# Ledger of designs, part 47: peptides against a protein of PDB entry 4DOW

Target 1, 157 residues: chain A of PDB entry 4DOW
Amino acid sequence: TFSWVGRPLPNRKQFQQMYREICMKINDGSEIHIKVGQFVLIQGEDNKKPYVAKLIELFQNGAEVPPKKCARVQWFVRFLEIPVSKRHLLGRSPPAQEIFWYDCSDWDNKINVETIIGPVQVVALAPEEVIPVDQKSEETLFVKLSWNKKDFAPLPP

## One batch from the design tools (peptide; made by RFdiffusion4, then SolubleMPNN)

Design b2_p15_6_s2 (from b2_p15_6, 8 letters changed)
Fold by OpenDDE base, seed 2:
Structure b2_p15_6_s2 (fold): chain B 157 residues (1-157), chain A 15 residues (1-15)
Amino acid sequence: as target 1 above (157 residues)
Amino acid sequence: SKLQEEIEKANKKAS
């Protein structure tokens, strides 16, 4: 169950109500609050790892019937999501915890909040920094580079 | 970078 937290933000969009925060109620009754700017895991396809994204906007789309709770996101991409023919461009075998800033606009950046699995920690590192591989950091994802479907590059400024 | 700063801020909000 997802519910808005706080009052809607003033905006000029006719059919949209914007929010800063949403509450996700879990099966055990506990609540997780997710805010704009945080990183989240998005439900993937069957037998696929969840997608990773940064929340850019939270809004209720009143143009839909019934109104839908939605979000706009900045996508990250996992190494295994990159085409096999392009993976060699990285020049190394990344750890499973590494993700890449998706520097393309071809992916739909609008999602239903119901696809959000939960929050996740993402840490930005310099290219020369080593990604720690320990049990305590297994749930933390790391980003060093961007991916634009053609090549890997430094993170956007 | 700006992105790095945003990520750091996001992590603080999540805590």
Scores: peptide ipSAE 0.302, ipTM 0.866, DockQ to the pose 0.031
Fold by OpenDDE base, seed 5:
Structure b2_p15_6_s2 (fold): chain B 157 residues (1-157), chain A 15 residues (1-15)
Amino acid sequence: as target 1 above (157 residues)
Amino acid sequence: SKLQEEIEKANKKAS
């Protein structure tokens, strides 16, 4: 169950009420609060790892009946989501914890909040910095580069 | 970079 936290923000978009925070209630009754700007895991397809994204906007779409709780996101992409024919362009074998900033506009960046699994920690690193692979860091994802469907590049400034 | 700063802020909000 997802519920808005706080009052809607001022917005001129018709049928859209924007929010800063949403509450996710899980089965045991505990609550997880997620705010705009945080990173989240999103449900993947069968036999696929969850997608990774940064929350850009939280909004209720009042044009739908019933209204839907939605989010706009900035996508990340996992290495194994990149076409096999282009993976060599990285020039190295990345650890499983590495993700890439998706620098392309072809993906729909609107999601239903019900697809959010939970928050995740993302850390930006310089290219020369080593991604730690230890027990305490297994849940942290790391980003060094962007991917634009053609090549890898430095992160956007 | 701006992204690094945003990520740092995001991590603080998540904690």
Scores: peptide ipSAE 0.310, ipTM 0.872, DockQ to the pose 0.031
Fold by OpenDDE base, seed 1:
Structure b2_p15_6_s2 (fold): chain B 157 residues (1-157), chain A 15 residues (1-15)
Amino acid sequence: as target 1 above (157 residues)
Amino acid sequence: SKLQEEIEKANKKAS
């Protein structure tokens, strides 16, 4: 179950109420609070790892009947989500913890909040910085580069 | 997923 936290933020969109924070209640009754700007895991397809995204906006879409609790996100992509034929463009074998900023507009960046699994820690690194490979840090994901379906590049400013 | 399970366990411990 998802519920809004706080009052709606001022905006000029006719059918959208924007929020800063949402509360996710899990089966045992505990609550997870997720805020705009945080990184989240999104439910993946069958037998696939969850998708990774940064929350850009939280909003209730009043244009739908019934209204839907939604989010706009910036997608990341895992290395194994990149087509096999293009993986060589990275020039190295990335650790499992590395993700890439998806620099394309072809993916729908609107999601239903019901697909959110929970928060995840994402750390941005400079290209020369080493990704720590520690069993205790397996929960942290790292991003150095962007991917635009054609090539890898530095992160956008 | 493994990560999902770890997050859920962490939240249960924090509750």
Scores: peptide ipSAE 0.029, ipTM 0.638, DockQ to the pose 0.040
Fold by OpenDDE base, seed 4:
Structure b2_p15_6_s2 (fold): chain B 157 residues (1-157), chain A 15 residues (1-15)
Amino acid sequence: as target 1 above (157 residues)
Amino acid sequence: SKLQEEIEKANKKAS
């Protein structure tokens, strides 16, 4: 169950009410609050790891019937989601914890909040920094580079 | 960078 936290933000967009925070009630009855700017895991397809994204906007879409709780996101991509023929362009074998900033606009960046699994920690690193592989960091994802469907590049400014 | 700052802010907010 998802519910808005706080009052709607001032907005000029017709049919949309924007929010800063949403409450996610999980199976054990506890609640997790997720805010704009945080990173989340999004439900993937069968036998696939969840997608990773940064929340850019939280809004209720009143243009839909019935209205839907939605989010706009900035996508990340996992290494195994990159086409096999292009993985060699990285020039190294990344750890499982590494993700890449998706620097393309071809993916739909609107999601239903019901697809959110939960929050996740993402840490940005410089190219020369080493990704920790200890047990304590297993749940943390790391980003060094962007992927634009053609090549890997430094993170955008 | 701007992106790094935003990520750091997000992590702080989540903590």
Scores: peptide ipSAE 0.310, ipTM 0.869, DockQ to the pose 0.030

Design b2_p15_6_s3 (from b2_p15_6, 8 letters changed)
Fold by OpenDDE base, seed 1:
Structure b2_p15_6_s3 (fold): chain B 157 residues (1-157), chain A 15 residues (1-15)
Amino acid sequence: as target 1 above (157 residues)
Amino acid sequence: SELQEEIKKANEKAA
């Protein structure tokens, strides 16, 4: 179950009520609060790891009947989501914790909040910084580069 | 970078 936290933010968008925070209630009765700007795991396809995204906006879409709780996101992509024929362009074998900033507009960035699994920690690193691969950071994802479906590049400014 | 700062701020908000 998802519920809005706080009052809606002032906006000029018709049919949309924007929020800063949402509460996710899980089966054990505990609550997880997720805010705009945080990183989340999104339900993936069968037998695939969850998608990774940054929350850009939280909004209720009043144009739909019934209204839907939605989010706009900036997508990341896992290495194994990149086509096999293009993976060699990285020039190295990345650790499992590495993700890439998806620098394309072809993927719909609107999601239903019900697809959110939970928050995840994402850390940006410089290209020369080493990604730690140990038990202490196994739940943390790291981003160094962007992917634009053609090549890898530095992160957008 | 600006993105690094955004991520840092996001992590601070999550803490």
Scores: peptide ipSAE 0.288, ipTM 0.847, DockQ to the pose 0.030
Fold by OpenDDE base, seed 3:
Structure b2_p15_6_s3 (fold): chain B 157 residues (1-157), chain A 15 residues (1-15)
Amino acid sequence: as target 1 above (157 residues)
Amino acid sequence: SELQEEIKKANEKAA
């Protein structure tokens, strides 16, 4: 169950009410608050790991009946989500914790908040920095590069 | 990096 936290933000978009924060109530009754700017895991397809995204906007879509709680996101992409034919362009075998900033506009960046699994920690690193791999950081994801469907590149400014 | 700063700020807000 998801519910808005706080009052709607002023915006000029028709049929959309913007929010800063949403509350996710999980099965055991506990609550997790998620804010714009945080990183989240999103339900993946059947046999795939969850998607990773940064929350850009939280909004209620009043164009739908009934209104839907939605989010606009900046996608990350896992190495295994990159086409096999392009993976060699990285020039190395990345650790499982590495993700890539998706620098394309072809992916729908609107999601239903009900697909959010929970928050996740994402850390940006310089290309020369080593990704720490230990039990403590196993849940942390690291981003060093962007992917634009053609090649890997430094992170956007 | 501007993105690095954004990520850092986001993590701080999430903590």
Scores: peptide ipSAE 0.286, ipTM 0.847, DockQ to the pose 0.030
Fold by OpenDDE base, seed 5:
Structure b2_p15_6_s3 (fold): chain B 157 residues (1-157), chain A 15 residues (1-15)
Amino acid sequence: as target 1 above (157 residues)
Amino acid sequence: SELQEEIKKANEKAA
């Protein structure tokens, strides 16, 4: 169950009520608060790991019937989401914890909040920095590069 | 980079 936290942010969009924070009630009855700017895991397809995204906007879409709680996100991609034919462009075998900033606009960046699994920690690293693979950092994902469907590149400025 | 700083800031905000 998802519910808005706080009052809608002022805006002139006719069918969108924007919020800064949403509350996610999980199975054990506890609540997790997720804010704009945080990183989240999004439900993946069958037999696929969850997608990773940064929350850009939280909004209620009044154009839908009934209104839906939605989010606009900046996508990341996992290495295994990159086409096999292009993976060699990385020039290395990345650890499982590495993700890439998706630098494309072709992928729909609107999601239903019901697809949010929960928050996740994402850390940006310089190319020369080593991704820690110790047990304590296993839950953390790391980003060094962007992916634009053509090649890997440094993170956008 | 600016993005790197934004990510860092986001982590601080989430913690």
Scores: peptide ipSAE 0.276, ipTM 0.845, DockQ to the pose 0.030
Fold by OpenDDE base, seed 4:
Structure b2_p15_6_s3 (fold): chain B 157 residues (1-157), chain A 15 residues (1-15)
Amino acid sequence: as target 1 above (157 residues)
Amino acid sequence: SELQEEIKKANEKAA
């Protein structure tokens, strides 16, 4: 179950109410609050790992019937999501914890909040910094580079 | 970079 936290933000967009925070109620009865700017895991397809995204906006879409709780996101991609023919361009074998900033606009960046699995920690590193592979950081994802469907590049400004 | 700082701040806010 998802519910809005706080009052809607003032905006001029008809049929859209924007929010800063959403509450996710889990099966055990506990609640997790997720805010704009945080990173989340999104439900993947069968036998696929969850997608990774940064929350950019939280809004209720009143144009739909019934209204839907939605989010706009910035996508990341896992190495194994990159086409096999392009993976060699990285020039190294990345650890499983590395993800890449998706620097393209071809993907739909609107999601239903119901697809959110939960929050995840993402840490940005410089290219020369080493990704820790210890057990304590197992759940943390790391980003060094962007992917634009053509090549890997530094993170955008 | 600005993006790195935004990510850093987001982590602080989530903690």
Scores: peptide ipSAE 0.278, ipTM 0.845, DockQ to the pose 0.030

Design b2_p15_6_s4 (from b2_p15_6, 8 letters changed)
Fold by OpenDDE base, seed 4:
Structure b2_p15_6_s4 (fold): chain B 157 residues (1-157), chain A 15 residues (1-15)
Amino acid sequence: as target 1 above (157 residues)
Amino acid sequence: SKLQEEIEKANAKAS
């Protein structure tokens, strides 16, 4: 179950109400609050690993009937989501914890909040920094590069 | 970078 936290932000866009925070109630009755700017896991298809995204906007879409709780996101991509023919361009075998900033606009960046599994920690690293694979950082994802469907590149400034 | 700053902010809030 998802519910808005706080009052809607000032907005004059037709059929849209903007929010800063959403509450996710999980099975044990506890609540997780997720804010704009945080990173989340999004449900994948069947046995696929969940997608990773950064929340850019939280809004209620009044153009739909009934109104839907939605989010606009910046996508990340896992190495195994990249076409096999392009993976060699990385020049190394990345650890499972590495993800890449998706630098394309061809993916729909609007999601239903009900597809959110939960928050996840993402850490940006410089190219020379080593990705830790110890047990303490097992649940943390790391990003060094972007992927634009053609090549890998340094992260945007 | 802007991305790094946003990530750091997000991580701080999640901690």
Scores: peptide ipSAE 0.017, ipTM 0.524, DockQ to the pose 0.031
Fold by OpenDDE base, seed 1:
Structure b2_p15_6_s4 (fold): chain B 157 residues (1-157), chain A 15 residues (1-15)
Amino acid sequence: as target 1 above (157 residues)
Amino acid sequence: SKLQEEIEKANAKAS
């Protein structure tokens, strides 16, 4: 179950109310608060790992009946989501913890909040920085580069 | 936590 936290933010969009924070209630009754700017795991297809995204906006879409709780996201992509024929462009074998900033507009960046599995830690690193692989950092994802379906590139400033 | 278990379960799936 998802519910808005706080009052709606100032917004001029006709059918949308924007929020800064949403509350996710888990089966045991505990609550997790997720804010704009945080990273989340999104439900993937069957037998596939979840997608990774950064929350850009949280909004209620009043144009739909009934109104839906939605989010706009910046997508990341896992290495194994990249076509096999193009993986060699990276020039190295990345660790499982590495993800890439998806620099394309072909993916719909609107999601239903019900697809959110939970928060995840994503850390941006400089290209020369080493991705730690110890047990302590196993739950953290790291991003160094962007992927635009054609090539890898350093993250924009 | 239950959430952590769900996240770990989801991450255990193949890509």
Scores: peptide ipSAE 0.028, ipTM 0.670, DockQ to the pose 0.044
Fold by OpenDDE base, seed 3:
Structure b2_p15_6_s4 (fold): chain B 157 residues (1-157), chain A 15 residues (1-15)
Amino acid sequence: as target 1 above (157 residues)
Amino acid sequence: SKLQEEIEKANAKAS
């Protein structure tokens, strides 16, 4: 169950009520609050790992009937989501914890909040920084580069 | 928490 936290933010967008925070209530009755700017795991397909995204906006979409609780996200992509023919462009074998900023507009960046599994920690690193892969960081994902379907590049500003 | 467990499982799940 998802519910808005706080009152709607000022917004010029028609049919949308924006929020800064949403509450995710889980089966044990506990609640997790997720805010704009945080990173989340999004439900994947079948046996695939979940998608990773940064929450850009939280909004209720009044254009739908009934209104839907939605989010706009910045997508990240896992290495295994990169086409096989392009993976060599990285020039290295990335650790499992590395993800890439998806620098394309072809993906729908609107999601239903019901697809959110939960929050996840994402840390941006410089190219020269080592990605820790020990037990302490196994739940943390790391991003060094962007992927624009053509090549890998430094993170966008 | 239950959510934490699910997150961990999701991250550990093979693609």
Scores: peptide ipSAE 0.030, ipTM 0.675, DockQ to the pose 0.042
Fold by OpenDDE base, seed 2:
Structure b2_p15_6_s4 (fold): chain B 157 residues (1-157), chain A 15 residues (1-15)
Amino acid sequence: as target 1 above (157 residues)
Amino acid sequence: SKLQEEIEKANAKAS
C-alpha cells in the first residue's frame, strides 16, 4: 500500500498533485518512506532482475479514473540489459553491482508507484575508482558511466 | 527486514 506523505506541492498542472514523499507499507506493517531524489528498484518481468531508477517527481494523476499514484524517473540500465552485440564496447567485465545511467529518451519515464519494490543505494564513482565487492557493499549499486544505446560515456551528472 | 529480503530475492533473479 502506498500513501502520500505531507501536503501537495504548489503546482500549475490542472490534474496533477505533486508530492515530495510517499509511504510504502509492507506486509509486516512496517513503513518505508521514499522521497524524490532517491533511488528505487522497480518490478521487472518474470524471472528478471528489477529495474533501477532515480525518482524525479512523485505525483497523483487525477486525469485517470481512479486517480493513480505515479512517478517520473531517470532510468538506469544493468549490464546484462545491454544488447550482447554492444557489451564489448565497455572494454571490461563489470561487477554485478555496476549500473549505467540511461542517456536516452526512448523509454517511458512514467511509472506507477505500485511497481516500486523498495529503495536501493546507488553511489556515483569516478571511472578509475574500484567498485568494492564485499558483504557490506553487496546491496549497493554503483554507476560510473552512461549508456546511450550506442556507446558508453562519462556520467552526465 | 521483510522488505530487504524481498529486494535481495529480486536481485538474485536472472536478467
Scores: peptide ipSAE 0.029, ipTM 0.672, DockQ to the pose 0.044

Design b2_p15_7_s1 (from b2_p15_7, 4 letters changed)
Fold by OpenDDE base, seed 4:
Structure b2_p15_7_s1 (fold): chain B 157 residues (1-157), chain A 15 residues (1-15)
Amino acid sequence: as target 1 above (157 residues)
Amino acid sequence: SDVEELNKQRKEALS
C-alpha cells in the first residue's frame, strides 16, 4: 500500500498533484518513506535482478481513471542488459554490484509506484575508485559510468 | 499488467 506524505506541491500541470514523499506499507505493518532523489528497486522479469532507478518526481495522475500514483525516474541498467555484442566496450568484467546510468531519452521514464519494491543504496564512484565487495556492502550498488546504447562514458555532472 | 508492459518496453529500448 502506497500513500502520499505531506501536502501537494504547487505546480502548473493540469490534473496532476506533485509530492516530495510517499509512504510504503510493508507486510509486517511497518512503513518506509521514500523521497524524491532517492534510489529504488523496481519489479522486473527476474525477481533476483530488479531494476534500479532514481526518483526524480512523484505525482498523482488525475487524468487517468482511476487516478494513479506515479513517479518519473532516471533509469539505470545492469551489465547483462546490454547487448552481448557491445559488452566488450567496457574493457573489463564489472562486479555484480555495478550498474550504469542510462543516458538516453528514447524510453518512457514514467512508472506506477506500485512497481516499486523498496529503497536501495546507490553510490557514485570515480573511475579510479575500487568497488568494495564485502559482506557489509553486498546490498549497495555502485555507478561509475553511463551507457548511451553506443558506448560507456563518464557520469553526467 | 503494468509490470509486463514495463518489461516489454525496457527490452525493446535496450535491444
Scores: peptide ipSAE 0.651, ipTM 0.953, DockQ to the pose 0.758
Fold by OpenDDE base, seed 5:
Structure b2_p15_7_s1 (fold): chain B 157 residues (1-157), chain A 15 residues (1-15)
Amino acid sequence: as target 1 above (157 residues)
Amino acid sequence: SDVEELNKQRKEALS
């Protein structure tokens, strides 16, 4: 289950209450707090490869009945989600821990918070930096480049 | 479901 933490942020959106933080209650009774700006895993088709996103907004959408707890996200994509015909554009075989900043606005960036599995660590690296693939960083994902459906590009500093 | 819709939209966008 998910519940809002704190008071709603002042905003002019009539049907939306915005928040900075949400609490996710796990089956064992423990609670995890997730904040705007953090990275999360989102349920996908493959439980072994959940989607990755950065939370940019948390809001309750009062225009829906019943009101829905939602988030707006910045999507990342995994290499294998990129069409086979375009993967060669990367010029290398990326490690499994590498994800790419999706630099398009061609699909909805709104999600139901209930699709969130939990938080995840995402580290931005310069293109020349080596992605550490060791036991200590096994759960960490890394991003060097953006993908805009046409080509890969370095992330802005 | 929300997950199914998300998956559908994602596949369409990334195809």
Scores: peptide ipSAE 0.653, ipTM 0.953, DockQ to the pose 0.773
Fold by OpenDDE base, seed 1:
Formats: sequence, C-alpha cells, structure tokens
Structure b2_p15_7_s1 (fold): chain B 157 residues (1-157), chain A 15 residues (1-15)
Amino acid sequence: as target 1 above (157 residues)
Amino acid sequence: SDVEELNKQRKEALS
C-alpha cells in the first residue's frame, strides 16, 4: 500500500498533483518513506534482478480514472541488459554492483509506484575510484558511466 | 499488468 506524505507541491499541470514523499506500507505493518531524489528497486521479470531507478518526480495522475500514483524516474541499466554485441565497448568486466545511467529519451520514464519494491543505495563514483565489493557493501550499487545505446560515457554533470 | 508492460517496454528499448 502506497500513500502520499505531506501536502501537494505547487504545480501548474492540469490533472497532476506533485508530492515530495510517499509512504510504502509493508506486510509486517512497518512503513518505509521514499522521497524524490532517492533510488529505488523496481520489480522486473520473474527470477531476474530488480530494476534500478532514481525518483525524479512523484505525482498523482488525475487524468486517469481512478487516479494513479505515479513516479517519473531516471533509469539505470545493468551490464547484462546491454546487448552482447556491445558489451565489449566497456573494455572491462564490471563488478556485479555496477550499474549504468541510461542516457536516452527513447523510453517512457513513468512508472506506477506499485512496481516499487523498496529503496536502494546508489553511489556515484569518479572513473578512478574503486568499487568496493566486500560483503558489507554488497547491498550498495555504484555508477561510474552512462549508456546511451551507442557507447559508454562519463556520467552527466 | 503494469509490471508486464514495463518489462515489455524495457526489453524493446534496450535490445
């Protein structure tokens, strides 16, 4: 169950109410609050690793009946989601914790918040920084590069 | 479902 936290933010878009924070209630009764700017795991295919995204906007889409709680996100992709024929462009074998900033506008960046599994920690690193892969940091994902379906590049500023 | 639609769009975009 998802519910809005706080009052709607100022917004000029018709049929949309924007929010800064949403509350996710889990089966055990506990609550997780997720804010714009945080990173989330999103349900993927069965037996597949969940998708990773950064929350850019939280909004209720009143254009639909009934209204839907939605999010606009910045997508990340995992290395194994990149076509086999293009993986060589990275020039290295990335650790499992590395994800890539998807730098394309050819894909819808809106999701239903019901697809969110929970929050996740994503840390941006400079190219020269080493990705820690110890057991204590295995829950953290790291991003160094973007992927635009053509090549890998430094992260957007 | 929303998840199925998301998965479909993702595969098409990244392929």
Scores: peptide ipSAE 0.651, ipTM 0.953, DockQ to the pose 0.847
Fold by OpenDDE base, seed 2:
Structure b2_p15_7_s1 (fold): chain B 157 residues (1-157), chain A 15 residues (1-15)
Amino acid sequence: as target 1 above (157 residues)
Amino acid sequence: SDVEELNKQRKEALS
C-alpha cells in the first residue's frame, strides 16, 4: 500500500499533483518513507534481480481513471542486461553489486509506484575505487560508469 | 500488467 506524505508541491500541470515523499506500508505493518532523490528496487522479470532506479519525480496522475500514483525515474542497468556482444566493452568482469547509469532517453521513465519493492542504497565510485563485497555491503549497489547502448563512460563528477 | 509492460519495454530498449 502506498500513500502520499505531506501536501502537494506547487505545480502548473493541470491533472498532476506532485509530492516529495511517499509512504510504503510493508507486510509487517511497518512503514517506509521514500523521497525524491532516493534509489529504489523495482519489480522485474527476475525476482532475484530487481531493476534499480533513482526517483526524480513523484506525482498523482489525475488523467488516469482512477488516478494513479506514479514516479519518474532515472534507470540503471545490470551488466547481464547488456547484450552479450557488447559486454566485452567493459574490459573486465564486474562484481554482482555493480550497476550502470543508463544514459539514454529512448525509454519511458514513468512507472507505477506499485512496482516499487523498496529502497536500496546506491553508491557512486570512481573507476579506480574498489567495490567492497562483505556482509555489511552485500545489499549496497555501486555505480562507476554509464551505459549508452554503445559504450561505457565515466560518470561526471 | 504494469510489470509485464515494463519488462517488454526494457528488453526492447536494451537490446
Scores: peptide ipSAE 0.651, ipTM 0.953, DockQ to the pose 0.770

Design b2_p15_7_s2 (from b2_p15_7, 5 letters changed)
Fold by OpenDDE base, seed 1:
Structure b2_p15_7_s2 (fold): chain B 157 residues (1-157), chain A 15 residues (1-15)
Amino acid sequence: as target 1 above (157 residues)
Amino acid sequence: SDVEELNAKRKEALA
C-alpha cells in the first residue's frame, strides 16, 4: 500500500498533484518512506535483478480514472540488458554492482508506484574510482557511465 | 498488468 506524505507541491499541471514523499507500507506493518531524488528498485522479469531508477517526480495522475499514484524516473540499465553485440563497447567486464545511466528519451519514464519494490543505494563514481566488491557494499549499486544505445560515456560532473 | 507492460516497453527500447 502506498500513500502520499505531506502537502501537494505547487505545480501548473491541470490534472496532477505533485508530492515530495510517499509512504510504502509492507506486509509486517512497517513503513518505508521514499522521497524524490532517491533511488528505487522496480519489479522486473528477473526477481534477482530488479530494475533501478532515480525518482524525479512523484505525482497523482488525475487524468486517469481512477487516479493513479505515479512516478517519473531516470532509468538505469544493467550490463546484461545491453545487447550482446554492443557489450564489447565497454571494453571491460563490469562487476555485478555496476549499473549505467540510460541516456535516451525513447521510452516512457512514467511508472506506477505499485511497481516499486523498495529503496536502494546508488553511488556515483568517477571513472578512475574502484568499485568495491565486498560484503559491506553488496547492497550498493554503482554508476560511472551512461549508455545511449550506441556508446558508453562518462557521467557529467 | 503494469509490470508486464513496463517489461515489454523496456525490452523494446533496449533492443
Scores: peptide ipSAE 0.671, ipTM 0.955, DockQ to the pose 0.750
Fold by OpenDDE base, seed 5:
Structure b2_p15_7_s2 (fold): chain B 157 residues (1-157), chain A 15 residues (1-15)
Amino acid sequence: as target 1 above (157 residues)
Amino acid sequence: SDVEELNAKRKEALA
């Protein structure tokens, strides 16, 4: 169950009410609050690892009946989602904890909040920095580069 | 479903 936290933010977008925070209630009755700017795991295909995204906006879409709770996100991609023929462009074998900033606008960045599994930690690193692979960091994902469907590049400023 | 649509669009975009 998802519910808005706080009052709608002032905006002039028709049919949209924007929010800063949403509450996710899980089966044991506990609540998790997720805010704009945080990173989340999103449900993927069966037997696949969940997708990773950064929340850009939280909004209720009043154009739908009934209204739906939605989010706009910045997508990340996993190495194995990149076509086999292009993986060599990275020039190395990335650790399992590395993800890549998707640097394209050719893909829908709107999701229903019900697809959110929960929050996740994502840390940006410089290309020369070593990704910690110890057991304590297994829950943390790391991003060094972007992927634009053609090549890998340093993260955008 | 929402998940199925998301998956389909993702695969198409990343192919």
Scores: peptide ipSAE 0.666, ipTM 0.955, DockQ to the pose 0.819
Fold by OpenDDE base, seed 2:
Structure b2_p15_7_s2 (fold): chain B 157 residues (1-157), chain A 15 residues (1-15)
Amino acid sequence: as target 1 above (157 residues)
Amino acid sequence: SDVEELNAKRKEALA
């Protein structure tokens, strides 16, 4: 179950109410608050490899019937989602914890919040920095580079 | 479903 936290932010959009924070209620009754700017896991085809995204906007879309709680996100991609023919461009075999900033606007960045599995920690590293692999950080994802469907590049500022 | 639609669009975009 998802519910808005706080009052709607000032907005010019007629049928949209924007929020800063949303509450996710889990099966055990506990609650997790997720804010704009945080990173989340989103349900994908593989339950063991959910999608990763940064929350850009949280909004209720009143133009839909019934109104839906939505988010606009910045996508990340996993290495195995990159076409086989282009993986060599990385020049290395990345660890499982590495993800890539998707530097394209060629597909929809709107999601239903119901697809959110939960929050996740994403740490930005310089290309030369080593990704730590230990049990304490197994749930932490790391990003060094962007992917624009043609090549890998340093992270956007 | 929302998940199926998301998966389809993602796969198409990343191909």
Scores: peptide ipSAE 0.669, ipTM 0.955, DockQ to the pose 0.755
Fold by OpenDDE base, seed 4:
Structure b2_p15_7_s2 (fold): chain B 157 residues (1-157), chain A 15 residues (1-15)
Amino acid sequence: as target 1 above (157 residues)
Amino acid sequence: SDVEELNAKRKEALA
């Protein structure tokens, strides 16, 4: 169950109410609050490899009946989602914890919040920094590069 | 479903 936290932000869009924070109620009855700017896991075909995204906006789409709780996101992609013919462009075998900033605008970045599994920690690293893969940080994901469907590049500023 | 639609769009975009 998802519910808005706080009052809608000032907004001139006729059929949208924008929010800063959403509450996710989980099975044990506890609540997790997720804010704009945080990173989330999103349901994929493989439950062991959920999608990763950064929340850009939280909004209720009042143009739909019934209204839907939605988010706009910045997508990340996993290495194995990149076409086999292009993986060699990375020049190395990435660890399982590495993800890539998707640097394209050719893909719908709107999601239903009900597809969110929960929050996740994503850490940006410089190319020379080592990705830790020890047990203490195995749930943390790391990003060094972007992927624009043509090549890998340094992260956007 | 919303999940199925999301997955389909993702595969199409990344192919």
Scores: peptide ipSAE 0.668, ipTM 0.955, DockQ to the pose 0.736

